# Ledger of designs, part 200: peptides against a protein of PDB entry 3ZOQ

Target 1, 223 residues: chain A of PDB entry 3ZOQ
Amino acid sequence: QLLQDSWWNQLKEEFEKPYYQELREMLKREYAEQTIYPDSRDIFNALHYTSYDDVKVVILGQDPYHGPGQAQGLSFSVKPGVKQPPSLKNIFLELQQDIGCSIPNHGSLVSWAKQGVLLLNTVLTVRRGQANSHKGKGWERLTDRIIDVLSERERPVIFILWGRHAQMKKERIDTSKHFIIESTHPSPFSARNGFFGSRPFSRANAYLEKMGEAPIDWCIKDL

## One batch from the design tools (peptide; made by RFdiffusion4, then SolubleMPNN)

Design b2_p30_1_s3 (from b2_p30_1, 22 letters changed)
Fold by OpenDDE base, seed 4:
Structure b2_p30_1_s3 (fold): chain B 223 residues (1-223), chain A 30 residues (1-30)
Amino acid sequence: as target 1 above (223 residues)
Amino acid sequence: KKEEEEKERKLKELEEKRKKAEEEFLEKLK
């Protein structure tokens, strides 16, 4: 079984569909012939760290980092020891200004994932040095289904949608049940246009508390 | 100066839109 039971129950039908079989065959070739990120065992880390039932918050990314040792199967997150990418640095700057957290000496967001923050990219693999190289190959259909089944869940979810790409998924989210936090992307090109000062972390926690859920400890400890 | 003022205005508008969306959601939860 590829996924833990809670996600498998929601997604098992997708893995049997032709599009996913084609994607799988493509990925087999890509991993054999090219350097693909993340490691194949880490592709579904977002779903491994955060069960379907435990999702409190969703943060959507586009596709994995395409540099060596960066991607760990979680949106915006990088493995320990890896230099923080510019967008991630801005995320931590906003975190500091929002709720007073110190900037960690690493870029791993695993602690968020373990608390119910689904760090989902819409595309789950990438070729080394080639951003969006696996766009339109089938991942988007699967990740759309992930969003759909979360939207269908009765227990509310908070969706954090940074930038236009993530915000395009808003149409799939039942806003009668779920809350959306939107801003510009944390990228240096867009962060000053609305991401900074958006306070997504405190806002997410305020909503979690109102929904009777424990807030996220967003502060990340140094390693 | 004009570009900074326009940026500040846009940021305030975005903040107001956020506040409104939050209030609307909170009302639905009640």
Scores: peptide ipSAE 0.159, ipTM 0.750, DockQ to the pose 0.025
Fold by OpenDDE base, seed 5:
Structure b2_p30_1_s3 (fold): chain B 223 residues (1-223), chain A 30 residues (1-30)
Amino acid sequence: as target 1 above (223 residues)
Amino acid sequence: KKEEEEKERKLKELEEKRKKAEEEFLEKLK
């Protein structure tokens, strides 16, 4: 079994479909012939750290970081010891301004994932040095299904959608049950146009509390 | 200066729309 029971019950039929079998065979070749990120065991880390039933918040990314040692299967997150990418630095700047958290000395968001923040990329693999190299290969169909089954869940979810790519998924989210926090992307190219000052962390927690849920401890401790 | 003022105005409008949407959603959860 590839996933935890809660996700497996929602997604097992997808893994039997031809598109996913073709994706799987493609990935086998890619990992054998090229340097692919993240490590193959880390591809589904977002689903491993956060079960279907435990999802409180979703943060959508595009595809993994394509540099050595960066990607760990979580959107925007980098392994400890890796220099924080510009977008992640801006996320931490907004976190500091929003709720007063200190800037951590690392870029791992695993602590968020363990609390119910699904850090999902729409594409889950990438070739070294080649951004979006696995776009349109089948991942988007699976990750769309992940969004769909969360949207169908009766227990509310908060979707944080930074930038146009993530916001294209808004049509798949039932806003009668779920809440959406939207802004420009944390990238240096767009952060000043609405990401900074958007206060997504305090807003998410305000919704969680109103829903009777425990808020997320967004502050990340140094390692 | 005019472009900066327009950007600031647009940002304020976005913030107001966000706050309103949040308040409306929170009211629905009551």
Scores: peptide ipSAE 0.206, ipTM 0.783, DockQ to the pose 0.024
Fold by OpenDDE base, seed 1:
Structure b2_p30_1_s3 (fold): chain B 223 residues (1-223), chain A 30 residues (1-30)
Amino acid sequence: as target 1 above (223 residues)
Amino acid sequence: KKEEEEKERKLKELEEKRKKAEEEFLEKLK
């Protein structure tokens, strides 16, 4: 099956729906005819690294990086050896100021994913050099369902929503059960308007501890 | 200078709103 059992139980019905079949056929053509990111085997990496039951924190992104070798199927994350994009640099600057972590020599957030941080983009593929090229093709419906099934979970989840695009998903989150951390986006254009000093990492850990869960080790080791 | 002061004021207001929301949520978890 496409996903591990915990996610498959939550999402299996979506994969049988017409919208997803159309998306699948579109993706087959795109991967055959164009350069698409991430690699097809990495599209669902966020769900592969973090099971439905193991999700503690969700960080929403828009769509994958569209440059060569960048995207690895995790929001904001880049493969080792890739230059850190500006938004990711700002994330690490805030991490350093928030909880004292050193700036890592790479941009991979896999260590977060393995600890229960779901690094989910709302759109899971992109054409090379063309930001948002796969917007409105069906991914948003699937990723909305991912948010919905997490919202329906009784065990609380922390949603980190940077910028307006991510914050549009607030209406899908049951705030009687789940916690939302909001700020401006880490982009250089918006980071100084509220992202810096927002301390999302320490705040997330404070909530996890109050919920009786182990906090996230947000500090990333050098490779 | 006025723009920077206004920006700083807005950031402080956002921080206060966040702290209040956090406290309210933590109380509901108890």
Scores: peptide ipSAE 0.179, ipTM 0.761, DockQ to the pose 0.024
Fold by OpenDDE base, seed 2:
Structure b2_p30_1_s3 (fold): chain B 223 residues (1-223), chain A 30 residues (1-30)
Amino acid sequence: as target 1 above (223 residues)
Amino acid sequence: KKEEEEKERKLKELEEKRKKAEEEFLEKLK
């Protein structure tokens, strides 16, 4: 099967729907004819690293990085050895100011994913050098369903929504059960307008602890 | 229009619920 059991049980019906079959056929053509990121085996890495039941926190991104070797199927994350993109640098600056973590020498957020941080983009693929090239092709419908099934879960989830695009998903989240942390986007164009000083990491951990859950170790070790 | 108005209403309701939940949470942390 495409996904691990916990996610498969939640999403199997989506994969049988016409929109996803059309998306799949589109992706087959795109990967054959053009350079697409991430690698096809890495598209669902967010769901591979973090099971449905293990999700504690969700961080929404828009679409993957479109440069060579950057995207690894996790929102905001880059493969080791890749220069940290500006937004990711600002995420680490806020992390340092929020909870005192050192800035890592790499940009991989896999350690967060393994602890229950679902690093989900709303669109899961992109053409090389063409941001948003796969917008409106079907990914948003699937990722909306991911948000929906998490919202329906009885065990609480914390949603971190940076910027207007992610915040548009608030209508899908049952705030009687789940928590939302919002700010402006970590992009250099918006970070000074509310992202810096928003302290999303300490706030997320405070919510987790209050719910009787183990906090996330947000500090990332050097490689 | 009706669907958009309903979506806006639901969004406002969710925002209010979130604000209340955060306030209650912060109060419990003090």
Scores: peptide ipSAE 0.029, ipTM 0.520, DockQ to the pose 0.026

Design b2_p30_1_s4 (from b2_p30_1, 19 letters changed)
Fold by OpenDDE base, seed 1:
Structure b2_p30_1_s4 (fold): chain B 223 residues (1-223), chain A 30 residues (1-30)
Amino acid sequence: as target 1 above (223 residues)
Amino acid sequence: EEEEEKEKEEKELLEKKRKEAEKKWLEEEE
């Protein structure tokens, strides 16, 4: 099976649907003819690091970074040794202001993923240098289903929705059961309009504590 | 030491899952 058991049980029917088969055929051509990010083996890394049952927090991104060596299948995250993108730098600035964490010397958010932070992009692939090039090709239908099955889960989830694109998914979330943290996007173009000072990390942990769950250690160690 | 071993085990598990996923993507091409 393509995914871990917990996710496979939730999503297996999607992979048999025509839209996903068409997406897969498209992706085969794209990976053969062009440079696509992330690496094909890394597409589902968010689901590999964080099982369906282990999800505590969801952070939605749009699509992967489109530069060489950047994307690793996790929203906002970059591989070690890669310069931190502007949005990620702002995430770490807010993290420092919110809960006092030091700014790490790398941009990998794998430590969050391992603790139950699902770092999900709504579109899971991109062409080199072409942001949103795989928008509307079928990924959104699969990732909508991921949001749906999490919304249907009995154990509450915290959704962190930065910016309008992520906030559009709020209609799919049962807000009577799940918690939503909303602000402007961490992008330099929007961060000063509400992202800075939004304190998403401490707020997420406060909800986890109310649920009787262990908080996330958001502080990232240097490599 | 225990953290390094856990990180190694998690890395190995992830790599296994990636290889299994990649293999399935390739097998459905044939």
Scores: peptide ipSAE 0.027, ipTM 0.527, DockQ to the pose 0.014; fails the geometry check
Fold by OpenDDE base, seed 5:
Parts: sequence; C-alpha cells; structure tokens
Structure b2_p30_1_s4 (fold): chain B 223 residues (1-223), chain A 30 residues (1-30)
Amino acid sequence: as target 1 above (223 residues)
Amino acid sequence: EEEEEKEKEEKELLEKKRKEAEKKWLEEEE
C-alpha cells in the first residue's frame, strides 16, 4: 500500500478511481520528461509525517515551491539550507510576535508535522519554474477527500486557512465539530491586511487545550 | 544521546516509508 494504515483506510478507494489513475499516468510522463517537484518519494510526505489519527492542526497551501531543492512535500516548508521564501519569512515573523519564538536559521517545518500539524498543499506536484502547472490535473480531488475524511472524524481538528484559496475549502469542514482560524495570506502582498496580528499559533494551542490535548511546540530549533 | 537516537530512528523510518511508497508509486500497474 502507498500510505500508512491510518490514511490508507480512509483514502484507498480514491487510488482505484479513474481520475487518480489518469493523474498517476500523467505524473509518470512528467517525471520522465522534465523536472518535477518535489522528488517523487516526497509527494506524500505530509501524510507520512502525520497519521490520520494524529492530525491536530491542518495548514493548507496551494502547490509546491517550483525552484531547485525547495519543496519537500510539506506546505510552506523548504529543505534545510534553502533561503526562506517571503511567505515563510512572514509566517516566522507572526510566530515571533504571537508566542515569542525565535526566527529559525532554516525553513523546515518538519518539527510541526511530527507533532500533528498536517502541512497539506491542495496540489502536490509542480513543474520546475512553472507555478500551478499541475493545477486541475486531479490532485484537488484527492486533497478534497483528505479534508472530507478529517471533517468526518469525531476527534476535533483545527484548520488554519490563510487566504482565499484555502478559505474556499471551508464549505467542506463541519464547523460544529472542528475549529477554523482564518486570515489573509502570509504573502507580502496580503500579510499586512490581516495575517500579521492574527495570532494563529496561540489560538490553535488554546483550542487544543480546550479539547484536553497537548499544545503544539511551534518554536523551531536552529540546525 | 537518547534524543539523537530517536531522531535517527525517525529519519530511518521515514526514509523506509518513502522508498516503499516511491517503489509502489512507480512500479505498481493499477
């Protein structure tokens, strides 16, 4: 099986559907003919780091970074040694102002993923240098199903929805069971219009504590 | 030492999962 048991039990039927088979065949050609990000083994890293049952928080991104060595299968995250993208820098600025964390010397969010923060992009692959090049190819249907099965879960989840693209997924979330944290996107074009001062990290932890769950240690150690 | 060992074990487990997933993704004709 492609995924760990907890996710496989929720998603196995999707992988048998025609849309995913067509997506997979397309991706085989794409990876063979040109440079695609992330590495093929890293496509499902968000689901590998965070099991279905261990999800506490979801942070939605659009698609992977399209530059060399950047994408690692986690939304907003970059591999160690890679310059922090502008949106990620703003995320760390808000983290510092919200809960006092130091700005890390790298951009890896793996420590969040290991604690139950599902760092999910709605599209899981991209062509080198071509943002949104794999939009509308089938990934959105799979990632919509991921949101749906989390929404159906009895144990509450916190969804952090930055910007309009992520907020469009709110209609799939049962707000009688789950919590939504919304703001503008951390992008330099929108961060000053509501992302800064939104305090998503402390708010997420406040909800976790209310649920009787351990809070996330959002502070990232230097490498 | 215990934290470093746990981190190594976690990295090894993740790498195993990724290799298994990649092999299945590339080789399994569904």
Scores: peptide ipSAE 0.030, ipTM 0.553, DockQ to the pose 0.014
Fold by OpenDDE base, seed 3:
Structure b2_p30_1_s4 (fold): chain B 223 residues (1-223), chain A 30 residues (1-30)
Amino acid sequence: as target 1 above (223 residues)
Amino acid sequence: EEEEEKEKEEKELLEKKRKEAEKKWLEEEE
């Protein structure tokens, strides 16, 4: 059993499918022959930190950061001591403007994950220095299934979809049960075209409150 | 102290989950 019970019950059938076996064999070769991120033990960190039942919010990323020591298995998040990437800096700027949080001295979003924010990339591995190098290798089919089983869940979820890539997953989400927050991507190339001022954090909490759930404490403490 | 104990328990649980996942990845390789 690769995952905790709540996720395993939802995803166990995927791990027996040919596409995942092929992906696994590919990953074995990649980790043996190349520098792959994140660490193999961190690939499923998003699912380890946030159980299927505890998911309140989903934030979709594309693929992990491809620089040394950056990726920790959570979308947009970087390990403590790592310089904040431009997109993450913009996320914290919007967080400050939206709800008044201070900009943290690190880039770890683990505190969000622990509160039920599923920080999911659609592709869960990458070669060093080669963005999208593991695109189309099977991860998208698994992560599509993750979105599907969350969409099928009776308890509502808030999906935060930044940019076109994440927004393409909207067709898999039952909008009669679940809430969607859409904007442009936090990237410096797109943030000024709608990400800034989108107030995704306060909007997510407003939906949680309407559902009678505890809001997310989005403010990140310094380390 | 209670928060530190919870953080320790959570860290231990996470590490256990990671080790179990890693072991299963390896066992599925055998």
Scores: peptide ipSAE 0.022, ipTM 0.448, DockQ to the pose 0.013
Fold by OpenDDE base, seed 4:
Structure b2_p30_1_s4 (fold): chain B 223 residues (1-223), chain A 30 residues (1-30)
Amino acid sequence: as target 1 above (223 residues)
Amino acid sequence: EEEEEKEKEEKELLEKKRKEAEKKWLEEEE
């Protein structure tokens, strides 16, 4: 059993499908022949930190950071001691403006994951220095299924969809049950076009409160 | 102290899960 029980019950059938087996064989070769991120043990960290039942919020990313020591299996998150990427810096700027949190001295979003924020990339691996190198290899089918099973869940989920790539997943989300927060991407190229001032953190907490759930403590402590 | 111990235990549990997942991912053959 690859995943914890709550996710395994939802996803076990995917791991038996030919597409995933082909993906796995590809990844075995990739990890053997070159540097792949994140570490193989960290590929499913988003699902390890946040159980299926504990998901309150989903934040979709595209693929992992492709630099040394950056990716930790969580969308937008970087390991402590790693310089914050531009998009992450903008996320923290919006966090500060939205709800008054201080900008942390690190880029780890693990505290969000532990509170039920599923930090999911649509593609879960990448070659060093080669963004989107594992696009179209099978990850998208698995991560689409993750979105599907969350959409099918009776307990509502909040989906935060930054930019067009994430927003393309909206068609898979039952908006009669689930909430969507959309804006432009936090990238420096798009953040000023709607991400800044979008207040996704306070809006997410407002939905959680309406559902009778505890809000997320979005503020990240320094390490 | 109690909070630090709980965080340590949680970290150890997570690391165990990650190692188990890695092992299965790498070693399971069709």
Scores: peptide ipSAE 0.027, ipTM 0.439, DockQ to the pose 0.014; fails the geometry check

Design b2_p30_2_s1 (from b2_p30_2, 9 letters changed)
Fold by OpenDDE base, seed 3:
Structure b2_p30_2_s1 (fold): chain B 223 residues (1-223), chain A 30 residues (1-30)
Amino acid sequence: as target 1 above (223 residues)
Amino acid sequence: KELEELKKKLLENRDTLEYEELLKKVKELE
């Protein structure tokens, strides 16, 4: 996969390592034998929309949606015209209560990505209808490296960590330089136990303003 | 054990037609 120069400089050594070579061979077989999401051209969309230097905020997801036409290479995001998944609906509910945004008529978060919000899943592919089917195949090592190089960056980053899985990555983040926003996951199972009322969007913008950077326009326009 | 099995099935059926029905069953058992 082709990456922008800024990400290539940070990750080029990973692509030469045996684990990634094995991952790539696995993916070649998977895409040939089964239906895999997202489209192979969209696997690295999070890095395509947001360069290494332009990252302001990171939102971590687990793995892509596994239904037809849903995943577009961005965590929690779905292509326009796709019904909003339950977790995404809750994200928009919190967005409305936090900063007053209207609930959009679609689920695409591309506008966030273009502003410097890295929407990164820890696992970047999935088999149709089989959640976490590509867990433990090598993606986690690459995405851990992505977190590491961001943590090593001098310019601060805001990490939004929803739920236990994302919060496990906290140990990789230098909290002397970077900011962390934690809550329960937006899933219907856990949203009422801390996600609702956590106000991650206004809190992220407060950190950006403190750093002298432009805030994120979190409100999403209808299509 | 029944609850654990339902939760597993719920995760496997994320964003499917059966999701809401499974979610309701899980909540009833919790």
Scores: peptide ipSAE 0.021, ipTM 0.549, DockQ to the pose 0.355
Fold by OpenDDE base, seed 1:
Structure b2_p30_2_s1 (fold): chain B 223 residues (1-223), chain A 30 residues (1-30)
Amino acid sequence: as target 1 above (223 residues)
Amino acid sequence: KELEELKKKLLENRDTLEYEELLKKVKELE
């Protein structure tokens, strides 16, 4: 997929590396032989919707939803018309309690992405019904690089790190420049242990305001 | 342990109908 110039300038070297070529070949086979999500044209949607320079907030996910019609290349986000997954429901519950947003009738977070919220999974593809099936195949190196180049950016970024997996990336983030919002994962198994009440949305906006940037309109309109 | 196996299976079935069922089972064992 063709990336925006801002991301291409940051990542072009990665695409020339052997690991990515191997990943690409793997993906060719997978998409040909298996049902893979998201659609191949949507793999880099996070980068398509949010340019390198426009990133204000990063929300890290693990890998795409593995059910039909769910994944749209954005972490935690589902296509309109798709039932909201449990974690996403909890995200919206926290959003409501945090800043008073109504629960949307869909699960698309595209509006966040368009405002500078990079909804990045660490692994960008998955086999149908097989969570983490593409773990360790090369995506992590690319997405680590994405985190790295953002960390190296002069203009500060806010990283929202839900759960242990995302928090493992904290070591790659220059906390002298960037802000970290950490809590337990929004999963039903962990949300009540710290995610609920963590108020990541208002906290993110508070940081943005301190930086003199426009806050994110986290409230999502019904479709 | 049964709980650990269920949790593993739960993760593998994330966002599925089976997930909801497994979630209930896990909660019962916790």
Scores: peptide ipSAE 0.022, ipTM 0.569, DockQ to the pose 0.395
Fold by OpenDDE base, seed 4:
Structure b2_p30_2_s1 (fold): chain B 223 residues (1-223), chain A 30 residues (1-30)
Amino acid sequence: as target 1 above (223 residues)
Amino acid sequence: KELEELKKKLLENRDTLEYEELLKKVKELE
């Protein structure tokens, strides 16, 4: 897929590298031979909805949902009409407790993406029913570069890092320029150990206001 | 035990409809 100019300028060199060409060829085979999520047209939705220049907040996920009709190319987000996964439900519970938002009747986070929240998974594809099946195939190198170029940007970014996997990326972030919000993962297995009560949404907006930027409207309207 | 097997399946089916069903079953057994 052709990226926006702002992302293309930052990532064009990666797309020419052998590792990405190999990844692309692998993906062509995978999509032809197996059921792969998300739809191939949606792989780069995070970059499509949020340009490089418009990024205000980054929320890192691991890899896409691997059930039918779930993944839409945005971390933690599901297509309208899809039942909210447990982690997403917990995200909305924290959102409600943090800033008073109602729980939406859908799980699409597109409204966040359109406001500058980059909903980035570190791995951008997955086989149906096989979590992390595309781990170590080249995506991590590209998404690391995405983090790197954001870290190098002069205008500060807020990185929300839920859980250990996301927090491992902290070493790539210039904390002298950028802000980090860390907690346990929203998963039912870890949410009560620190995610609940972490108030990432109000804290993110506090940083944005301090920088003189418009806060994110985190509340999601019903469809 | 059944509980441990279900927990393993939870990890394999995270964030799916099956995950939610498995999670419910796990909670019932705990």
Scores: peptide ipSAE 0.025, ipTM 0.537, DockQ to the pose 0.464
Fold by OpenDDE base, seed 5:
Structure b2_p30_2_s1 (fold): chain B 223 residues (1-223), chain A 30 residues (1-30)
Amino acid sequence: as target 1 above (223 residues)
Amino acid sequence: KELEELKKKLLENRDTLEYEELLKKVKELE
């Protein structure tokens, strides 16, 4: 797929590597033989909405939602008209408690992405009804590189790492330059064990302001 | 071992219908 120049400059070498070629061939077969999410045109939406230079905040997810019409290539985000998944509901609950935003009537986080919030899953595709079905197929190597090139950037980035899987990426982040906000995952399983009350949104904005950057407008308008 | 596997599946299915069933199983084993 085509990427913005800023990301292409950072990732072009990855696309020439054997692992990515194998991944691409695998994906061709998967999309041809099975129902794969998101739409192939939406796989890199996180990079499409947020250029390398414009990244202010990174929110890491695991893999896309695997139900019909849900995934739109952004971590935790669902297309308009789709019922909000439990984790997303909890994200909005924390958003409300943290900075007073109302709960939106949809689950699209595109407005965040457009402001510089990179909503990146570590695995960018999934088979219908089969969570993590594309784990270990090459995506993790690419997305690790995405984290690496962001870590290497001089302009600071804020990494929001919810849950253990995301937190495993902390070792790749230069904490002398970048900021990390960690808590338990927003999943109903773990939200009450640290996610609620973690106030990641206000904390992220506090860092942005300290750096002299515009804060994120986290509040999402109804559609 | 079983509990660990269930917890892993629970995380993988955090936003699925299977989550509720897995959650019950986890709670029963804890």
Scores: peptide ipSAE 0.025, ipTM 0.564, DockQ to the pose 0.431

